# Ledger of designs, part 58: peptides against a protein of PDB entry 8BZL

Target 1, 228 residues: chain A of PDB entry 8BZL
Amino acid sequence: SYDRAITVFSPDGHLFQVEYAQEAVKKGSTAVGVRGRDIVVLGVEKKSVAKLQDERTVRKICALDDNVCMAFAGLTADARIVINRARVECQSHRLTVEDPVTVEYITRYIASLKQRYTQSNGRRPFGISALIVGFDFDGTPRLYQTDPSGTYHAWKANAIGRGAKSVREFLEKNYTDEAIETDDLTIKLVIKALLEVVQSGGKNIELAVMRRDQSLKILNPEEIEKYV
Target 2, 242 residues: chain B of PDB entry 8BZL
Amino acid sequence: SRRYDSRTTIFSPEGRLYQVEYAMEAIGHAGTCLGILANDGVLLAAERRNIHKLLDEVFFSEKIYKLNEDMACSVAGITSDANVLTNELRLIAQRYLLQYQEPIPCEQLVTALCDIKQAYTQFGGKRPFGVSLLYIGWDKHYGFQLYQSDPSGNYGGWKATCIGNNSAAAVSMLKQDYKEGEMTLKSALALAIKVLNKTMDVSKLSAEKVEIATLTRENGKTVIRVLKQKEVEQLIKKHEEE

## One batch from the design tools (peptide; made by RFdiffusion4, then SolubleMPNN)

Design b1_p11_7_s2 (from b1_p11_7, 4 letters changed)
Fold by OpenDDE base, seed 3:
Structure b1_p11_7_s2 (fold): chain B 228 residues (1-228), chain C 242 residues (1-242), chain A 11 residues (1-11)
Amino acid sequence: as target 1 above (228 residues)
Amino acid sequence: as target 2 above (242 residues)
Amino acid sequence: PIKPAPEIPLE
């Protein structure tokens, strides 16, 4: 069976290991990204942190650089590898080019990394999709998505993980210029989108915001409740 | 389902890595290991299953390994895999020390090993390590720390946790009895004995079947101490009297 | 009955 081999084409042209990696992503916690006018927002479904677990070590949103952050859905250990590679590349780029990466550049780097893991017979695909948000050096907010295949696209808004379909449907209906007119409205949009799939309100949502010329800010539960 | 469990490092149609799951299952059959974080220290408590009188070297610790001056770990799973991973941890810690002239931060050591574990789940020709680890340590960044890692290369920080046999029951007991913010090392030791007494499939808990290590700070230095059998006996006795 | 292996944590 071709689906038993490490990432080979089936007779009908399918890369089953890539498709199966996408199934792993669908089992992941929901993540949503929205690009506003002067803000990018990432929201993730908080898994019920075990009562005795240190919340510090359970982060679904991470910074890749000062101007770029990422949320993911899928295999956490796989994500860590991708994050580490991306962080190294961001630093390398700063040293070599003397400018921070564009969001598109680092997305393309991650996508290329993922693609290589689909073409080597000694490696399985990464079991992650990622939402990558940030600001280019010109102050333009960006949102990209990448999947296990190594494809990537720019988005106004998107979602990944188990609730992605419902969240996307909500965003398709509610993402308007009016809905993102202000930073606060953009944040509210993300929260409302996540509430389509997350039970028990703001306590089960992690939200990160990046504004122009500002560092990544993770909102605390009290701050999230103000938007609910 | 059996079609995808025979090969390492492949996804099932449902997006599962069965070899990693099976490795985790194997760990469930290993001896119980507990970790508890206190305000003034951190401890590991592990079940000793192989008490062979014919063992030439009284391994003071079968399941607890000193990694460096600031960290120790306990292992649950395949012994040979555990030996490889604990050796790797020591090497990573030493390389860091040589390179940076300071001890490796606890979480960095954990993540370095977890990246290795992850690689064994992603690269062809390799199987996952059949080992979960508990890590205890101290560093200047976060103070006393407790971590758990599994065959997937995932890890997390904990106030208290358990791996190995009856780990779910142990975790449930820890959740009930762990007093956040008020845990002393003394109370943590008592809690460890309490949980082990209930989770180990033994009629009576004996000091010979339990290994306990504590990590504390004394005069600005980390002290890792394996409790003597007599000390463990006293802890057990105290528990039986309560 | 072999207890089903725990699922690998997904985020």
Scores: peptide ipSAE 0.049, ipTM 0.714, DockQ to the pose 0.024
Fold by OpenDDE base, seed 5:
Structure b1_p11_7_s2 (fold): chain B 228 residues (1-228), chain C 242 residues (1-242), chain A 11 residues (1-11)
Amino acid sequence: as target 1 above (228 residues)
Amino acid sequence: as target 2 above (242 residues)
Amino acid sequence: PIKPAPEIPLE
């Protein structure tokens, strides 16, 4: 039966299901992450919410724990599965180790989960990339990115989704120590980066910030407009 | 024929495991990794392909991983698969250490992972790992050692070998220039640079695109060291002057 | 001689 979606190698050594999952990510809304000195910032392109959709129900930025947040690009349903498993792991870690997860730890957990879905029978890859930000217990800000293959890396700044190339090019040019010297400058950098691909200003941007020893704060549109 | 290409790793009518061969093909497109055994040490040299300005960690070693105090490995192939296998190697080594209060012998660690690789070719519903590894190590039984393993779970000991892109050409060069019994670590480093310069699809070899690790013994202890960029630059410069 | 990678014994 051809119906068992098993990720297999092509004759030329490609994992087509992983590559196709990456294509699904490229069709997703743009997400941006930037690590500042004492802040991590996530920004996401708001798709025009149908007038009747509750904006509260479409969160593209979610907390995994008090010290870790995630934005994603790709299949929302797939993201929900990953988020739920990551949240359970964060809670389990708190119970068993008596400390919150490091950002690297939870990223590695998510990456391992994704990798298993590229190698397990009857499973397809997750159609999501994620930007994972937060603070380690020592107060160090972290940014990681994962893809459908289960690879992960630490970044100063990165972008995923449809506009990722343009946003990344902007960040490569504009990410400097001076550009992230303050929290406000870091936030401004993220907004400017997103504005490379998002039309109509702050109304189409969701922005979340996490400062050292503070909970995730989602900025309202008025707060975003102050930085533009 | 196509029916065997899309299923779990099964034998073709010709007795071939196509999924394993295709995994090996994937490795052929990966960055070059080479290993050279010397009388006074072992080295790994690998191509670094991912140089991004926005990376947070200057990965001193993108492809070279310390496994324990006496062993390191280099990987060619799918990065996510490599991460799983390198983590498993570390776990196996630690479990052995805890159980026997001695470091795992190099070949035993290699064999343990190879059994896992082999299982992914046999037990159905799984694809092979798209990864080959080079292992360097020291143990009290065989001294300095170099091993290679592939997606099939096969492994072998080597004096010098290469995996990844242009590996066949690299192996040919190693066969020509490797002097058995006279190989010092210094000469091995020079040979590594020579081979990489010819096998990497780069007009000019730069220290940014090459990572090198050495494994030596000092005062009865194993020392695993990743060469600094400046040291690699000096090796490249020396090669250009010869 | 650098031993060739053992061919998967296609016996």
Scores: peptide ipSAE 0.056, ipTM 0.540, DockQ to the pose 0.026
Fold by OpenDDE base, seed 4:
Structure b1_p11_7_s2 (fold): chain B 228 residues (1-228), chain C 242 residues (1-242), chain A 11 residues (1-11)
Amino acid sequence: as target 1 above (228 residues)
Amino acid sequence: as target 2 above (242 residues)
Amino acid sequence: PIKPAPEIPLE
């Protein structure tokens, strides 16, 4: 059966294991990324943290380097492997090139890693999509998405996970130069986009902001409520 | 759909890893393990199922393993898999100590093992480990900690949690009775006995069927202690009187 | 009825 082979094309040209990995991503919590003028914003749906779970260990947004952060949808354990590899590459790049990675560079690295796991008969695809945001050394804000196939593209705004379709539709309608004119408006846009799919308001949203020449800031629930 | 469960490292059409899910199901039939975090310590309580009276070797703990001076774990699932993973944990901890001349942070040890577990779900020719673990530890970064990991390589920190048989019911009881910010090790021990008494399919809880370990700090050192049978008996007796 | 295996946590 072609659907069971990790590295075999179907008669109609499909890589079923990659497509099935994409289905795993669609079951993941929603993540949103928006590129503003001088800001990048990641928002994620907080699954109701199980009572008694330590919230510290349920982070869906992570730093890859000082200038790059990532949100993901799909298999958490798979994401951890990708994140660790990316972090090592970011450090290696700093040592060898003496500059931080560009957002495109690290995205391409992650994409290449994912792609290799689609061609090896001894490996299944990664069950994750990622939104990668940050600043290049020239101060340009960037947003990239990568999927289980190892494809990647640059975006102004995008979403992944369960609510991605609805969020993308919202962003397509509401992403304008006016809507991202200020940092605050950009943050509001992300929150509004997530509220299309997240129930119970700002309490179920995690938001991370990176401004030019600043470190990643995770907003607390009180800060998020100010934008609602 | 039944044909996708025979291969260890493939996605189903719905994006599910059935072999990992089946490994998790197998753990549900293992003996119950509880972990509870307190302000002044952390504990593991585990069901002892294999009381072979003929076992010459006084296994002090069937399910609780010391990993290093600052960490211990409890296991639910396939014993052989558990032995491999606990040995690997010890090796990782020792290699870190040798390299950095400091004990490995608790979460870092958990993560290192979880990366191994994940690899066994992604690479062909490997099956998932049929084991979930509870980790207790202390480090200078976060103090007392409790973690849970599963066959997928996922992990999380917990104030209290349960793995193995009747884990869902145990977790529900823990959610009801765990008092955040007010949990002492003494109260945690009492809670552990209460939950085990309700979740173990035994008419009467006996000290022979329960292993309890505590992790505390004394004079700037971590102390891992397995409770003596008499101490467990006293805890059970106290519970019966309340 | 084979109890459905618990779903792997997806985030």
Scores: peptide ipSAE 0.046, ipTM 0.773, DockQ to the pose 0.023

Design b1_p11_7_s2 (from b1_p11_7, 4 letters changed)
Fold by OpenDDE base, seed 2:
Structure b1_p11_7_s2 (fold): chain B 228 residues (1-228), chain C 242 residues (1-242), chain A 11 residues (1-11)
Amino acid sequence: as target 1 above (228 residues)
Amino acid sequence: as target 2 above (242 residues)
Amino acid sequence: PIKPAPEIPLE
């Protein structure tokens, strides 16, 4: 059946393996990204970590470089491969071009990598979507989203994974210039958006903030509760 | 029969490349793109389907890509494949410019990409690119030009053509209304709106759903311009008044 | 019933 074939078109023009990879993403935990004026914020739903699992091992938000971070939804093992390659590329770019990557550049790199896995014999698509945020050298905050197909776009705000539809609907209604006027308001917007789908309040949210000329900061639960 | 459906580089008993045909079928589901050649310029008109409020406005053109100072293209098909191919086009054009200190002739750029597409149908066990392109350009050899390429690596020059959804109907309309030798850019723009209005599955054509780019020559320089929303609205309004 | 897979974004 065409659904079992890797990297082939169906008679009706579908790439079923890519579509199924997107289904895997939809089953993933929710991630949200919002671009503010001078801040980028990533929020992710904390899945109930098994009592015996080290919380450090299940980070859904990671730094790609000092100026870029990523959240993902979907297959964690696939994400690890993408993250590692992206980190290597970020370092390579610093060495060869003598400047950090732009957020668009590294997004395009990741997107191209994903696309190649949709067109290579014997390889399946990556089962991940990613929200990539950061600052360009000129201080412009950026948010990009990429999916298993290798598509990418720039966003003001977006969500991926389970509950992404509801979160996006919330953001479409509530994302205004006034709502992102300050860093605190932007953070509050992300938290409110996640609370649309996350049960039991701030304890089940992981939040990361990157401000202009600052490193990635992961907020502790106490800091998150101040915004609720 | 199923064995031929799953392999990219194998002919069917009937001499068909099914994976290429299936890639073309995928393109048929993409947004409509039109190209029209005029005496004084060339245009691309593309359907914009992804209008999301949360998209960053920095993307002036979703479906129309500037390749170099003398060429632009529009894409129908898989977005990720399109991004790869458009980047490749830009690289080819830039490498040529650096090597020869002249811009690449339009047909040579089209051919170079078509060779890549063809290779994916013949070598390496990779699937075809699920993308068709319309190219507009100007060069000193042939002047204003319009090309179409498909997943097979085939290409052709056109006076007017369409790719994507309802392309066959659009081409039929273009054949009826295109006046050879008398086509001005102004008339071409009007024709593009007319055809899109009939072929797009929308009750009313709006400027938000249409992207238009024109390529002209001014003072010996190529000018590629994406029309502003207000300009597109005026074209639509004019069409509704006729 | 296997939910239909989401369509690949097409340009």
Scores: peptide ipSAE 0.039, ipTM 0.531, DockQ to the pose 0.067

Design b1_p11_7_s3 (from b1_p11_7, 4 letters changed)
Fold by OpenDDE base, seed 2:
Structure b1_p11_7_s3 (fold): chain B 228 residues (1-228), chain C 242 residues (1-242), chain A 11 residues (1-11)
Amino acid sequence: as target 1 above (228 residues)
Amino acid sequence: as target 2 above (242 residues)
Amino acid sequence: EIKPAPAVPLE
């Protein structure tokens, strides 16, 4: 019967399908998130857009709501499903509670969705990790990460995807209060972190910033080059 | 382990979905389909493999389907799967029209189908659809558009692309000859013939083996036209004279 | 119920 649990425990207590989904994430393009004082920044490795591909259809950073955005690593089609579900929940929350979601709330929602797919009959885990950033209603910047298991944590800075290890090591060394003292310094930190794994400089970076009480802004290549 | 190769919706230890990859491989053996975006229109060109000897003139499209008044698609892969997906596209488009009293935006229609495709890769007891699609369309938001989708549920917008047999070679040729900003529908048609002539496993390109559809705007309306065999013959002849 | 679609890595 195909209507059975796909994700099952091994004799040694491992959920191999979750672990293998994490391997799918590791093959994804690198994404980095940094929480500043009054800014959140997402950076993603821009895979060389194939010649003749429309660049507008190759976006790795998306808004979930006016106050929340997400980057992901792993399976793009899986990510689209998660994004759509999250967007619906954000709108539903606004209608029912009359306030936007907190970044933690929507992260928990996404995490719960992912967890259910690790335990549901006939479903495989989502092959994505996500960096979720935004502002709570009190103006506090937040950064969360989710993985295929449905686990989530809050971070000051983090990275996911193929270059995540190197980027995290860089962030561990360079994330200081001085390094995030200004919005510009925070942006520079993200760019420098991505440059550890991205070839050819700023041309291969997608960068998004969200400032307090401002909408998500995707920086153009010229704006990014000013920080390199 | 062979276990990961034979079961649907299971990740390999390396994080691969082999059933999706195998579906994509199967599409590589299907007839060639091309899409080219021009300034004044967009076209699909597809290889016709099923020729009925008893038909004096072939008026049917084997691989090109009208979805609504503003969109058409071409399919490569399993015919039965393609029929299901093309019907679903039409239904989605009609439901949107009914709900919003305006045509569905091109990308939204593509995305809706891609979500269905993705579902068939994640839910047990389902195999991936063995179909890739090219979509051509017009909407008020982005004008003329060309999209490609695959069995995984991934999609992208393109200026020119190819699916099916010899798609990699076709894409390479398109990259060389496509002139950004200068592509007219006339030049796109010529380019399509040029690429098909090189990518189809035939000694000589014939009009009976090629289907071409164009999407243009006339008097504020979208016009989707399948070229007649005689028109295709003229395009082939022109190419041979160059 | 439209069953959610599985993510396949675009190579």
Scores: peptide ipSAE 0.021, ipTM 0.615, DockQ to the pose 0.053; fails the geometry check
Fold by OpenDDE base, seed 1:
Structure b1_p11_7_s3 (fold): chain B 228 residues (1-228), chain C 242 residues (1-242), chain A 11 residues (1-11)
Amino acid sequence: as target 1 above (228 residues)
Amino acid sequence: as target 2 above (242 residues)
Amino acid sequence: EIKPAPAVPLE
């Protein structure tokens, strides 16, 4: 069956393994990203961590470099591979070019990696989409999204995972210049967007904020509750 | 036999490469792109399918890419594959410029990429690129040029052609209306709108759904320009009045 | 301006 063949076209011109990888992403926890004026914000749905699980091990938002962070939806193990490769590239870029990567550059790197895994018969597609946010060296905030096919685009706001459709619909209605006028309003927008699909309030949300010339900050539940 | 469908490097008993055919089928579902060669220029016109409000970049061109100062291309098919190939085209063009201190001739750039595409049909462990390209360009050897390439690595020069959805119907229309030797860029633009209006599955053609780029020569320099939305609207309006 | 295609190397 064509669905069992890694990285081959179906008679109808479909890459089923890529499509199925996209389905794996849709089963993942929801992640949302919003670009503000001088801030980028990532929010992710926390799965109910079993009481006995160490909360430190379930980070869905990770730093790729000091100026770039990523959230993902889909297969966590696949994400780990992508994150590690991206981190190495960020460090390599600093050494060779003497500047941090642009958000577009590292997104393109990740996208290229994903695309190659869709064209090699010895590899399956990565079962992840990613939201990549950060600041370019010139201080410009950026948000990119990539999918299992290796496509990527720049966004003002976007969402991935299980609740992505509802979150995107919310963002399309509510993302305005007024809604991102301040850092606090931008954070509030992300939280409100996630609350469209996340039940039980701020306890089930992980939120990361990166401001211009500042390091990634993960908000604690108490800080999140101030916005809800 | 379905046994040959899953391997890229195996001929069917009938001498067919099914993976190449299936890649071409994928392209048939992609947005329409057409190219028209005129006496005073060459153009690409492409369908825009994805208009998202939350996109950060106003994509003036989703499917049209500048390759160098003298060439541009349009793509139909898998976007990620297209990105890889368009990047390779740029690299080939730059390497040539560096080596020879002159721009790469249009056909040589097309051929170089076609060799890569062909290799992905012949060597094991790889699938064909699910992308067809239209190339527009100018060089000192042949002047204005239009080329088409497909997943097999085949290419050809054209006066007018189309790739993507409803390409066969578009080509038929182009054959009927294209006047060899009398085609101006203005008439080519009008023809492009006419063909897109009939081939796109939309009741009314809108400027937001169409990308148009022109390549001309001004003062001995190549000028590649993407038409503004207002210019496209004017072309559509003119077509509706006719 | 025509958007530059992302630079993805072919292996």
Scores: peptide ipSAE 0.014, ipTM 0.540, DockQ to the pose 0.037
Fold by OpenDDE base, seed 4:
Structure b1_p11_7_s3 (fold): chain B 228 residues (1-228), chain C 242 residues (1-242), chain A 11 residues (1-11)
Amino acid sequence: as target 1 above (228 residues)
Amino acid sequence: as target 2 above (242 residues)
Amino acid sequence: EIKPAPAVPLE
C-alpha cells in the first residue's frame, strides 16, 4: 500500500527516510555560516540565475525575525514551509513573551517540527538542513544547524549542501580567533570558504551579514568583490 | 529501486521524490504555455489542443483562467488537477480580499498555492498535482509580474518562461530574443508568436490553436483581455511578413 | 529503460 508515507526503522536500526532526506540536502546548493565576535555571516552558492529569472525570487537566505536569519540546503518548497512556521512562531513569541526569540529557541522549534515529521504517520521528513544565525537579546552571536532528523547543534562555523564537506574541511583548518578578530576578517573567511566549491569568484556568492543591534544586510556583488 | 517509484511521498535512496519528477514529466507532454513580461504589461500565450468540433461552447479560454481582477494564470498538465488548483487560487484571493479589504499581492497568492502543492508532496495518501502554472498579475508592490510554479511547490519570478511541450526549446528562444528593458507588450506579443510558431509541431500557426491573454493597466485599473481570433491572426500575419 | 525522471528542482 503506497498510501502512507511512514518513516520506520530498518532491521538494523536505520531510519532510511531520514537518511534519504539527508541525501536530498547533499544535492542542494552549498551554504556556510560563521560566527564571529560581533557578527554572524551566512554565505550561499548562487547558482547561475537562469537568464530571464527574477533574482528577487531566488533567495536562499531569509529573515525569520529581526534578530534571526536562516540559510538552507535541499528542497526549496520544504524550506518555505519551515520558514513560514518559524516566522509565525517568532511573532507569537514576541506577543506572548514580549521579547524576541533566542536563536536557540527558534532552532529548537524548527528541530522539533522536523522531528515530528519523522515520527508522524503519513508524513515524510523535510528534505532540508538549515543554518540559523542571529543575536540573542544579550547581544551574543549564535549559529545553529538543523538537519532532516530534527537534530540541532550550536556551531562556531558550519556548512550544508553539496560542497559542505570541502567547506567544513577549510573551516576546520582556518577558523581561528585571529581569523574572526574583525568583522571584515570574518566575512573574508566565509568568502574564502565558499570559494573552495564555487567557481568564478564573487559573482556566484550571496552573502548576508548580521551585526550586533543591526538588521540583516545582504551584500551586493560589488561589496563581495572587495573581500576577494 | 522500483519500489520507490510507486510511492507518492517518500524519498528514494538518492534523495529524489520520483512522484514529483514523474508529475513534471507528465507536464512536459501538455500543451505549450508561454509567459512574457513587458514594461507596459504581461501576457500568456497557450496552445489550444482540444479543438473538438463537437464542443458546443467554445470555451474562449481553455487554458487561461482569470483569478481575480489583477491576476490570471495558465496551466499545463492534468486538466482535473488544474481545475482544482485554479478554483483554490480564486478562493484564496477572495478570502484575502474579504479579510484585508484589499487585493492579495501576486506573490502571496502564488506562495499560498505552492504551499498546498508542497503539502501534496509531503503528506501520505496524496499524490503531487500534475500541473505547472504560469501566473500573470499586477500589484502595487511590484507592478507587472510573471511567475511559474511546478508540482513540487517551488515557484519563481520570470521575465519570460515556458511550460509544457517543447518548453526547453521555447525557453532557449526566449533567452535569445528577449531584450531586457526594451520589451513592450507589442514586442512581447510578436515574440510569443515567434516562439510558438517554432515550438508547436505545426506547419503553420493558426489563430484557432493559440490563446493569448494580456494584462495591462488602464486608468489605474487592471485590464485582463483575451485576444480575439482576428487579433491573433493579425499577429501571425505580421510574423509571416518578417 | 525508463528515462530518468527530470530532477526535482531543489532550487
Scores: peptide ipSAE 0.023, ipTM 0.715, DockQ to the pose 0.023; fails the geometry check

Design b1_p11_7_s3 (from b1_p11_7, 4 letters changed)
Fold by OpenDDE base, seed 3:
Structure b1_p11_7_s3 (fold): chain B 228 residues (1-228), chain C 242 residues (1-242), chain A 11 residues (1-11)
Amino acid sequence: as target 1 above (228 residues)
Amino acid sequence: as target 2 above (242 residues)
Amino acid sequence: EIKPAPAVPLE
């Protein structure tokens, strides 16, 4: 019987396993993404790293390709599976199409993967939401969000995880063309947004920046403190 | 709530995977395993619970397994599950060696197994593995390394950590006594004995109840050594004299 | 390669 577990509709039309997977996401550390003019920024709440834990192994922001990175909220092990699949697809696309993926393309791929796990017998949904950011080949910055259902949308700014509601409310009020006029202002906006839910200090924030035609850069705590 | 507890691969209404949590609970009752990273090596120390006089392999490591020439692991949890996972680790390492003509990087081996563990939490017809592992290794990329993985397929790198019975208390003791940047293998061994002496529910720590393995580098080669009972006795004696 | 994130506690 357990091998036939499937996400099914409730009498009222709900996919409870998808909704419950979304609850798993809400328990995850907060992640925020902001699209600037010529920059994309991801910020993540650092959980208090255990004193004896290697900080190197505590990364919530990952590269999918040279032009695309992802932050997630929810089950880390589930995220690793999605990341690995996405990375393979990015490389496959480069080989077959001879161009890097667009941010939309790889988001759609991830979304399709997630959707299949909501409909396939013997599978549960992925307990993750993702913020996917990067640059298309034309230099256009992009931000996408996907959830456990496989739904995805493009955003100017968004947040996922435990503090997502408060962060989104902040972004709705403070995301303006003036607030993203420069790269530094965009970074500052992300930090301010995270500080709504994270206790003050560069030590509790992980920040990644991707500028046009540049590789992903993870800021160190000292660099983050300069924006605070 | 109980309906979700019996199904192996579904979320609870609260977004919890109860089968994974229950697997972790089972590990909490297993024998203690600890790992400590030093500047000049890394070690595993494990409680030996199955001391039966009729065991033919009394001198063999019950909980510490060599994976390849550069890595070893210790296990806490269901023995049968541990055997499957340790075998899989060895197979993954050998396949990599065959394919690339070089040893698998430590973190890649850990990740490969963690992906398998994760799959058993997501695909129907399977239960999570009731096993946590500590991994010690050396590679050219990061040098000496210590990792921990759990039934969920999550893992992390550590300077020192513990799994199994009284793991929380052991971790607290390690946090207090671990000197970052100044840890020698000798001091790590002493710390391991100290922690085990306090965390094992035994009146007296004996060498028969403890397995210790060290991983070092000698002449550009990795050396994995299980300490002899006499060596463990000396460590215990030294601790008692302090 | 960006290292995988540490195990998020299920809690």
Scores: peptide ipSAE 0.014, ipTM 0.613, DockQ to the pose 0.061; fails the geometry check

